Peptides against a protein of PDB entry 2L9B. Designs and how they scored, part 40

Target 1, 91 residues: chain A of PDB entry 2L9B
Amino acid sequence: ANFLSQKFPELPSGIDVNINMTTPAMMISSELAKKPKEVQLKFLQKFQEWTRAHPEDAVSLLELCPQLSFVTAELLLTNGICKVDDLIPLA
Target 2, 91 residues: chain A of PDB entry 2L9B as posed
Amino acid sequence: ANFLSQKFPELPSGIDVNINMTTPAMMISSELAKKPKEVQLKFLQKFQEWTRAHPEDAASLLELCPQLSFVTAELLLTNGICKVDDLIPLA

## One batch from the design tools (peptide; made by RFdiffusion4, then SolubleMPNN)

Design b1_p18_1_s1 (from b1_p18_1, 6 letters changed)
Fold by OpenDDE base, seed 3:
Structure b1_p18_1_s1 (fold): chain B 91 residues (1-91), chain A 18 residues (1-18)
Amino acid sequence: as target 1 above (91 residues)
Amino acid sequence: AKGADFDAILEFFEKQLK
């Protein structure tokens, strides 16, 4: 948390969730499901663009905020962009 | 646990790309 705030001071605190907990994961999924498909896809697009523009930061962010990986995976799966097997190498 | 603020996260990425 300390490293996260230091490295990404503008990162919203709203992603302080342990993805290994059932409740937090459910909560994330629920919140994502409330968003229109267009917004979900926009998130994926912007995250992709940001990752390309900031590859080193992207690695750091995903290491420090594994919940973001969960969000991304959830969106990819629920929108049919990828399958579970596609994510196995990343686990 | 704190709820995930999806919109804020999205805004974060958008801001970083501006």
Scores: peptide ipSAE 0.305, ipTM 0.779, DockQ to the pose 0.512
Fold by OpenDDE base, seed 4:
Structure b1_p18_1_s1 (fold): chain B 91 residues (1-91), chain A 18 residues (1-18)
Amino acid sequence: as target 1 above (91 residues)
Amino acid sequence: AKGADFDAILEFFEKQLK
């Protein structure tokens, strides 16, 4: 088992996408768009709460799974919670 | 599938917060 599996044993597999690639990003966006808005917002809320409760783990997770950063950014943008300019300082 | 993965990740966070 890799470090990710050891650190987060209950984290589902299949999160292996290069967020710098257009096609994978488009695929992720498409899948996210299939989720109801309520579910999208719930994800953001729970992720935010989890991050607050587990800041060190959150950093580790986002480093190991940068596609999760893309997911979060996409959801923030598509739901109008923030704009691209708001995310620039975080890049 | 990616959609299923999303749901599982959400569940993961929810479970971690309990």
Scores: peptide ipSAE 0.300, ipTM 0.775, DockQ to the pose 0.311
Fold by OpenDDE base, seed 2:
Structure b1_p18_1_s1 (fold): chain B 91 residues (1-91), chain A 18 residues (1-18)
Amino acid sequence: as target 1 above (91 residues)
Amino acid sequence: AKGADFDAILEFFEKQLK
């Protein structure tokens, strides 16, 4: 198993995504948009809670899975929780 | 499918919080 699977053995398998590629990003956004708003917000809430409980693991996960950063940003923007300008300092 | 992946990731976070 790769390093990601070793560190997070319960993490579901998936494909790596380059967040700078238009097609993969569009695909992710489309799939997210198919989920009810309540489910999208639940994801953000649980991710936030998990990050608070496991800050070291959260850093590792986001470094190893950049697509998760894109997912989070997309959900924050589409649900009106933050503006694009709010994310600039994090880029 | 990506939709299934999203649900699995959500489940992952929920399980880790238990």
Scores: peptide ipSAE 0.301, ipTM 0.775, DockQ to the pose 0.307
Fold by OpenDDE base, seed 5:
Structure b1_p18_1_s1 (fold): chain B 91 residues (1-91), chain A 18 residues (1-18)
Amino acid sequence: as target 1 above (91 residues)
Amino acid sequence: AKGADFDAILEFFEKQLK
């Protein structure tokens, strides 16, 4: 198993390391749009709770799975929770 | 590269919080 699997053994196998987000981003956006708003908000809520409980692990996960950062940003923007200017300092 | 499974990731976070 790779480092990601070793660090997060319970992580679904569908998550992979990818530094090229052009095509994955397009796919992610389309998949997110298929989800009901309540499901999107639930994802943000649970991710927030997990991040607060495991801040160091959250940093590691986002480094290894940059697509997760894109998911979070997209959901915040499309649901009107954040604006682009709000995310610039965090990039 | 593998795709993202939104529902599986959501379940992962829920499981870790239990």
Scores: peptide ipSAE 0.298, ipTM 0.776, DockQ to the pose 0.473

Design b1_p18_1_s2 (from b1_p18_1, 8 letters changed)
Fold by OpenDDE base, seed 3:
Structure b1_p18_1_s2 (fold): chain B 91 residues (1-91), chain A 18 residues (1-18)
Amino acid sequence: as target 1 above (91 residues)
Amino acid sequence: AKGADFEAILKFFEKQLK
């Protein structure tokens, strides 16, 4: 139907956020914190590998799904892989 | 506003790398 679905037909749908109860960022952070550290690190590893193999697709995906950029940044920060200053140039 | 389904996204990336 839309460009995202056409380019990434196997990409899962997002989950609606109730902004009356929370912000999207708060919801994402909360859900990520529920995941075991091993799962969080596995995501970072697989996403990194995928972006290396498909750099143009990665750019397209992050443009169309900016929440994924937040997910990645949050995981890098909370797992002590990056500091806030490391991400400032990307903001 | 939409949030990410973490587990589903992880599975997506795993499949893409196979």
Scores: peptide ipSAE 0.241, ipTM 0.746, DockQ to the pose 0.674
Fold by OpenDDE base, seed 1:
Structure b1_p18_1_s2 (fold): chain B 91 residues (1-91), chain A 18 residues (1-18)
Amino acid sequence: as target 1 above (91 residues)
Amino acid sequence: AKGADFEAILKFFEKQLK
């Protein structure tokens, strides 16, 4: 088992993505878009609350699972919470 | 590569906050 699974045993393992047919980013964006806006906002809310309650774990999770950073950025952008220019300094 | 299961991750966060 990798370190991510050891540190976050209850974290979903995710699903395999065939990068020859699609990219993880495309798949994430597609799946997010299928969710109602209220569900998307709920995710952001719960993630925000979780990071406040578990700041050290949040840093570790984002380092070990960069996909989650993309999820957050995508949701912030698509829901008009931030602009692309707001994220440029992070690239 | 692996893609995240959105609803499962949401459930994960909710569980951790309980």
Scores: peptide ipSAE 0.235, ipTM 0.743, DockQ to the pose 0.681
Fold by OpenDDE base, seed 4:
Structure b1_p18_1_s2 (fold): chain B 91 residues (1-91), chain A 18 residues (1-18)
Amino acid sequence: as target 1 above (91 residues)
Amino acid sequence: AKGADFEAILKFFEKQLK
């Protein structure tokens, strides 16, 4: 098992993306859109709390799974919590 | 490339906080 599987045994394996047919961003966006707003906001809340409680693990996770950074950014934007300009300094 | 299962990730974090 790789580092992710060992450190986060319950982390999902992920879904293969055919980059010739779509992009990971497109796929992520479509999947997020399927979730009710309440679920999206709940994720943001839980993720925020988790990152505060486990900052080192959060850094490791986001470094190895940049998809999660995209998820977080998109949810912040689509739910009107942040503007694009708010995230530019973090890019 | 791999995409994440949002539902599974949500459940993961919910469990981690319990």
Scores: peptide ipSAE 0.068, ipTM 0.598, DockQ to the pose 0.668
Fold by OpenDDE base, seed 5:
Structure b1_p18_1_s2 (fold): chain B 91 residues (1-91), chain A 18 residues (1-18)
Amino acid sequence: as target 1 above (91 residues)
Amino acid sequence: AKGADFEAILKFFEKQLK
């Protein structure tokens, strides 16, 4: 957490998860479902643009915040941008 | 553990692209 804040000082802190009541995956899915399609696509667009501009930082961020990988995968699948088979090599 | 805040993350990336 300290290293994450050091490397990405402007990254939001996130939400505490009580693993006895829910999982991060369930919380993420729930939050994603609250967002309209245009917002979901906007996220994918911005994340794509940022990762292209900052590939080394993107790798670090995804390692430190694996929830972002889950978010991206779910959004790609639910919006019909890719299929499960497309993600297998990247998992 | 800390989880993702979808809206906050979206705003983060918007800010990075400005």
Scores: peptide ipSAE 0.231, ipTM 0.734, DockQ to the pose 0.692

Design b1_p18_1_s3 (from b1_p18_1, 5 letters changed)
Fold by OpenDDE base, seed 4:
Structure b1_p18_1_s3 (fold): chain B 91 residues (1-91), chain A 18 residues (1-18)
Amino acid sequence: as target 1 above (91 residues)
Amino acid sequence: AKGADFDALLEFFEKQLK
């Protein structure tokens, strides 16, 4: 088992997308778009809550799975919670 | 690449928060 599986045994597989690649990014966006808005918002909310409750684990997870940062940004943008300019300082 | 299973991830986060 790799470090990710050891650190997060309950984490589902399939989080192996490079966010710097166009095709993987498109794939992520496509999958997100398949979810109802309510599900998207719930995902974002629960992820944010988890991050607040487990900040050190969140850092580890985002380092190992940077595509989750892309997912978060995508959800924030597509649901009109923030604009691109709001995310620039975080890049 | 397997992509992402958002339903499973959501369940993961919810479970972690309980």
Scores: peptide ipSAE 0.340, ipTM 0.799, DockQ to the pose 0.463; fails the geometry check
Fold by OpenDDE base, seed 5:
Structure b1_p18_1_s3 (fold): chain B 91 residues (1-91), chain A 18 residues (1-18)
Amino acid sequence: as target 1 above (91 residues)
Amino acid sequence: AKGADFDALLEFFEKQLK
């Protein structure tokens, strides 16, 4: 098993760990669009809660799976929770 | 590439929060 599997043994296998963002970003956008709004919001909520509860693990996960940062941004923007200008200082 | 399984990820985060 790779380092990701060792660090997070309970992490689902159906996650793209490709460090290149182009293909993963396109896949994420299309998959997110298939989800109902309530599911999108719940995903965002639980991810945020987990990040606050496990900040060190969250940093490790986002380093290994940078596409999750795109997921968060996409969810915030498409649901009108924030605008692009709100994310600029966080990039 | 294994793709993106958001339902499974959601379950993962929920389990970790328990």
Scores: peptide ipSAE 0.334, ipTM 0.796, DockQ to the pose 0.472
Fold by OpenDDE base, seed 3:
Formats: structure tokens, sequence, C-alpha cells
Structure b1_p18_1_s3 (fold): chain B 91 residues (1-91), chain A 18 residues (1-18)
């Protein structure tokens, strides 16, 4: 098993682990747009809760799957939780 | 290759929080 599967054995296999974000980002944006707002917000909520509960695992996951950082940003922006200017310092 | 499975990922986080 690869490191990702070893570290997160119950992580869905449908997660793209491509090291390049361009294609994954495009796919993420498209797929997120297909989800109802309430589902998007629930995803963001649970991801954030999990991150707080498992900070070290969260760091590892985000390093291995940087597209999840894009997911978070996309969800925050699309749902008006933050503005682009709020993310500039993080870029 | 494969797309993101957001529903499954959501379930993953929910399960981890239980």
Amino acid sequence: as target 1 above (91 residues)
Amino acid sequence: AKGADFDALLEFFEKQLK
C-alpha cells in the first residue's frame, strides 16, 4: 500500500493524488458546482472540524493532497464566507 | 484519471469524528 493509504486506510479511493493542481483544481471546481449549497457547507464544516480534531493528520493530508487546500478555498469563496483578498496572504 | 468523490470524502470525515 502507498503511504496515503497506509496513513488514511479508510480514505476514499476516489481522491486524486496528482501532484499537479491544475487538472485536479479544474475537476474539483466542476464537481463542487454540482453539489447543493447545503452539501458544500456541510463538507466544509466537517473538514474543518476534522482538521481541528486531527491537526497533524490534516497537515499530512494537505501536503499529500494539496488539491484539498483548493477545495477549502473554493468552498470559502463560492459560498461567500471569505473574499479573494482574504486568501492573498496565503498564496 | 479519477475524479474527486466528495460524498465519500464527507462520509470519511464524519466517520472520523464519531
Scores: peptide ipSAE 0.335, ipTM 0.797, DockQ to the pose 0.487
Fold by OpenDDE base, seed 1:
Structure b1_p18_1_s3 (fold): chain B 91 residues (1-91), chain A 18 residues (1-18)
Amino acid sequence: as target 1 above (91 residues)
Amino acid sequence: AKGADFDALLEFFEKQLK
């Protein structure tokens, strides 16, 4: 098993770790869009809570699965929590 | 490319928090 599987053995296998994050990000985004707003916000909340509880693991996961950064940004934008201008400095 | 399982990913984070 690769490092990702070793580090996060319970991580869903559906997450693609390919260098190109476009397709994985789009797939996750499309699935998110099908979920009720309440569920989308729950996902964002739990991811943020997990990041706070496991900061080192969060860094590792985001390095290995950078598409999750896109997901987070999209959730913030889609749900009106952040504006595009809020994210520009991070680009 | 692998398909994304949103519900499974959410469950992953929830389990890690418990």
Scores: peptide ipSAE 0.330, ipTM 0.793, DockQ to the pose 0.485

Design b1_p18_1_s4 (from b1_p18_1, 6 letters changed)
Fold by OpenDDE base, seed 5:
Structure b1_p18_1_s4 (fold): chain B 91 residues (1-91), chain A 18 residues (1-18)
Amino acid sequence: as target 1 above (91 residues)
Amino acid sequence: AKGVDFDAILKFFEKQLK
């Protein structure tokens, strides 16, 4: 068991740390595009709710799994919820 | 390195909220 598994024991095994996001970013964009808009919005909603309920854990998770930050940004942009300029202060 | 399982992580968040 690594630190990620210890901190989040119920986290799915399909998520891991990746220091190189070039290839993962392309894969993520492709996979997200396959999901219906309703599912994409549901993900954003649940992630937002979880973050509000567990703010310190959310910081830890996004630090350990930076690909989730890309997922969130991609979904916000592609669904027209925000623009690129809106994300600059968050980076 | 593993990627992101979209459906699995969605279920994870839903479970944590219950």
Scores: peptide ipSAE 0.257, ipTM 0.770, DockQ to the pose 0.530
Fold by OpenDDE base, seed 4:
Structure b1_p18_1_s4 (fold): chain B 91 residues (1-91), chain A 18 residues (1-18)
Amino acid sequence: as target 1 above (91 residues)
Amino acid sequence: AKGVDFDAILKFFEKQLK
């Protein structure tokens, strides 16, 4: 077990993508696109609620799993909640 | 190569909120 598994023991495996690589990003985008909009929005809602309830854990999770930042950004953009320019200040 | 198990992560968040 690694540090991530110890801090988030129930976190599923398969979060090992570098968001700076084109191929992994393409794969993530493709998988997200397979999900219905209702599921995508539900994810965003639950992630937001979880972040509010666990702000320190949320910071840790996003630092340890930067691919989740990519997932979140992709969902915000594709669902028209945010624009690319809205995310630039967060980089 | 593995990416993100989207459904599992969603379930993770849902469980954490209960």
Scores: peptide ipSAE 0.259, ipTM 0.770, DockQ to the pose 0.478
Fold by OpenDDE base, seed 3:
Structure b1_p18_1_s4 (fold): chain B 91 residues (1-91), chain A 18 residues (1-18)
Amino acid sequence: as target 1 above (91 residues)
Amino acid sequence: AKGVDFDAILKFFEKQLK
């Protein structure tokens, strides 16, 4: 088992680990758009709740899976929760 | 080859919160 599976043994497989996010980003955006808005918001809600409950694990997860940061940003933007300018300070 | 299983990840978070 790799470090990711050891740290998060119940994390599902199939997460893209490609460090180059250009093509993955396009694919992620497309897949996210296929999900109903209520599902998108539910994802954000549960991720937020989990992050609050497991802040250190959340940091580790996002470092190991930067694609999740992109997913989160995309969902925030597409659902009008924040604007691009709101993300600039995080860059 | 690789993708993102959003439904599975969502279930993961939900399970961890129980």
Scores: peptide ipSAE 0.259, ipTM 0.770, DockQ to the pose 0.444
Fold by OpenDDE base, seed 2:
Structure b1_p18_1_s4 (fold): chain B 91 residues (1-91), chain A 18 residues (1-18)
Amino acid sequence: as target 1 above (91 residues)
Amino acid sequence: AKGVDFDAILKFFEKQLK
């Protein structure tokens, strides 16, 4: 039994990383950097749209998958959408 | 350390918007 799978049955597996560790963070950043800019921006766009459409689910997902917060932050930073200081209040 | 399937999660969001 897995609560994450129950709440989000269509959520892909393999997203279970401790974002506080250097190795997982480096891995995520590396994988994101491999994606074309248009793909990165598409992810941000779709994630934003999904969050607006499913705000309660978005909260639950980010609680259960904190690595998605890291992904989002990394994409915002690397694409120049925000600065590090912009994220500090959210930490 | 488990990986993150970026492409799969992107598809997940896209499907949820339909």
Scores: peptide ipSAE 0.264, ipTM 0.773, DockQ to the pose 0.533; fails the geometry check

Design b1_p18_2_s1 (from b1_p18_2, 10 letters changed)
Fold by OpenDDE base, seed 2:
Structure b1_p18_2_s1 (fold): chain B 91 residues (1-91), chain A 18 residues (1-18)
Amino acid sequence: as target 1 above (91 residues)
Amino acid sequence: SELAETLLETLKRASALR
């Protein structure tokens, strides 16, 4: 919690979600899917750039928020950036 | 793609059992 506050001070409070991975991921993906595909691609590109610059923080973020891994995977797949086979090793 | 490779690697690291 302290990590998120320090690294992302502009984050809103958020809302309560189920403890499983599916529901939170679906909620986030649904909101992102409302954005134009161009915006989704730019998001992924910015996320990549941030990950390259802060690889340890990126891993920590995904460990703390595993729902984001599902969201990222779905965005990669639905935007044709990766194939299903690329996601199999993550299961 | 390079984009996919970078993010997939990060996902892989985060999902690793430790």
Scores: peptide ipSAE 0.417, ipTM 0.827, DockQ to the pose 0.729
Fold by OpenDDE base, seed 3:
Structure b1_p18_2_s1 (fold): chain B 91 residues (1-91), chain A 18 residues (1-18)
Amino acid sequence: as target 1 above (91 residues)
Amino acid sequence: SELAETLLETLKRASALR
């Protein structure tokens, strides 16, 4: 909570989700899939830039919000940026 | 892809530290 509020000021309150990994990831991915592909790609590019500038914070974010790992993986796949074989080591 | 490599590397680090 402190990490998110500090690194992302004025972040929306959010929505309650199931505690498992699959349901939150599916919900987020579903919402992102409604956006134009250009928006999805721009999001990934901005996320990449942020991870390069803040590598330790990026890891901390994914540890705090592990559902984002699945969301990121799905975005990479659906936008043809990576292949399934690239994700096998992460399982 | 440089984009994929950067993000996959971050994902890998996060998973390894769990």
Scores: peptide ipSAE 0.417, ipTM 0.831, DockQ to the pose 0.809
Fold by OpenDDE base, seed 5:
Structure b1_p18_2_s1 (fold): chain B 91 residues (1-91), chain A 18 residues (1-18)
Amino acid sequence: as target 1 above (91 residues)
Amino acid sequence: SELAETLLETLKRASALR
């Protein structure tokens, strides 16, 4: 079993998208942007808490699913939690 | 914020060359 199957049982099946980083990220960000701002913030907080508890697994997840890095960065920016300059070192 | 710092650091580590 791969990393996701081992660490996240009961994860729902996905759908096929273009095999690049940009299109999947845009699709995920679009769906998350439909949620209320307070829900987006709660999502980021839960992701932060999980990252603190499982820092190596969090890195492995983002390496396996690089589209999630774009999604996370966009959520931080659009919700005013970080500034554009905070993302420059990641580019 | 601490929220941004934690997640930005994780993003940075995931993009690091190893």
Scores: peptide ipSAE 0.417, ipTM 0.827, DockQ to the pose 0.727
Fold by OpenDDE base, seed 4:
Structure b1_p18_2_s1 (fold): chain B 91 residues (1-91), chain A 18 residues (1-18)
Amino acid sequence: as target 1 above (91 residues)
Amino acid sequence: SELAETLLETLKRASALR
């Protein structure tokens, strides 16, 4: 089993997207943007808690799915959790 | 924000924005 299926055994199969980072990130961000802000914040909080508890797995996830880094960055920005300057060192 | 710090550090470690 791959990393995702092992760590998230109930994860759906998903859907294919364009083979690039931009399109998947845009699609995911678009879907998340449809959720209420409180839901977006709770998602970030749960993701934070998970990354604290599983730092190696969190890094592995983002290396495997770099589109999630862009999604996370956008959620942080749009919800006022960080500033653009906070992301500059990462790009 | 502790939330921002934790997630930004994870993003940094993954270097996935580069």
Scores: peptide ipSAE 0.413, ipTM 0.830, DockQ to the pose 0.591

Design b1_p18_2_s2 (from b1_p18_2, 8 letters changed)
Fold by OpenDDE base, seed 3:
Structure b1_p18_2_s2 (fold): chain B 91 residues (1-91), chain A 18 residues (1-18)
Amino acid sequence: as target 1 above (91 residues)
Amino acid sequence: SSLAEDLLETLRRAAELR
């Protein structure tokens, strides 16, 4: 998207996925799950830092790319950083 | 944790806009 290109000029090209919200999220989560937990945690920490520095952009990103909300939630859950109940407000 | 709090808050804000 234009927003991503503008805000993240050094993003990797990525790979093609099915045109829906669920499949991309599942694929991203699957790929991240293959990484060591330390890498997953580092990803979340960098995301946290960015959300602190750019809170409005962070919300806009997740609004534009709702699949990232799924990915983030799953990473938080699978790494024991949050509990299932913490995700209820997102429903 | 602050990590969970920050990210969950961001997720919640985005969800409210959907």
Scores: peptide ipSAE 0.619, ipTM 0.918, DockQ to the pose 0.814
Fold by OpenDDE base, seed 2:
Structure b1_p18_2_s2 (fold): chain B 91 residues (1-91), chain A 18 residues (1-18)
Amino acid sequence: as target 1 above (91 residues)
Amino acid sequence: SSLAEDLLETLRRAAELR
């Protein structure tokens, strides 16, 4: 909780979701899918830049919030940036 | 590296900690 507050000072209060992988990830992906493809691509590019600048923080974030891994994978796939075979080693 | 390569690498590193 402290990690997220420090790294994302403008993080909204959010809403409660059940504690599983699929439902929270689907909710996040659904909200992102409402944005234009250009916005989705820009999001991925900003995420890439952030992972380059803060590689250990990026891994820590995904460790704390594994749902974000699902969201990222889905965005890569649905935007044609990676293929299904690229995701197999992540299982 | 490419967008896919960078993000997939990060995802892989995180998955190894689960």
Scores: peptide ipSAE 0.617, ipTM 0.916, DockQ to the pose 0.745
Fold by OpenDDE base, seed 5:
Structure b1_p18_2_s2 (fold): chain B 91 residues (1-91), chain A 18 residues (1-18)
Amino acid sequence: as target 1 above (91 residues)
Amino acid sequence: SSLAEDLLETLRRAAELR
C-alpha cells in the first residue's frame, strides 16, 4: 500500500482531474471556499492538530500532494489568517 | 504556536523538499 492508503485507510475514492498541480488545487480550493467560514476554520484547525501530532507525515503528505500546499495557503489568505508576505518564503 | 505559524511552517518544510 502507498503512503495515502497506509495513513488514511478510510479515505474515500475521489474523481479524476487533470494530472497537473494547478487544476486539482484550484478545484479543491473552489469547493472549500463554498463552505461557511467556520467550516473552513475548523478544517484548518483539524489539519493543524494533525500536523502537530504527525509532523513528519504531514510534510510527506504535502511533498506527495503539493496541491494541498496551494489549498492550505489560499485558505489562510482568504480567511485573513495570514498575509501575502507570509507566503513569500514558500515560493 | 498559532494556526498560521504552524501551518506555514509545515508548508515551508514541504517546499524545501521540492
Scores: peptide ipSAE 0.616, ipTM 0.916, DockQ to the pose 0.746
Fold by OpenDDE base, seed 1:
Structure b1_p18_2_s2 (fold): chain B 91 residues (1-91), chain A 18 residues (1-18)
Amino acid sequence: as target 1 above (91 residues)
Amino acid sequence: SSLAEDLLETLRRAAELR
């Protein structure tokens, strides 16, 4: 929470979701999947650029918000950018 | 792809901290 407020002051406050991390991740993925493929690709590209510029912050974000790892993996897979085998080391 | 490699690496690093 402190990390998010410091690094992302423009980030709006979240809403309550179920306790588990899978449900909110699936909801985010579902909403993104409704967007055009171009928008999904732009999202991933901007995330890539940010991870390159701020690698430690990116890891900290995903540590704090593991649901975002699920979202990212899902987007990579559904857009054919990675294969299922590429995700095995993450489990 | 470079996109996949970069993001998967970040995901892996975060997973190692769990």
Scores: peptide ipSAE 0.618, ipTM 0.918, DockQ to the pose 0.818

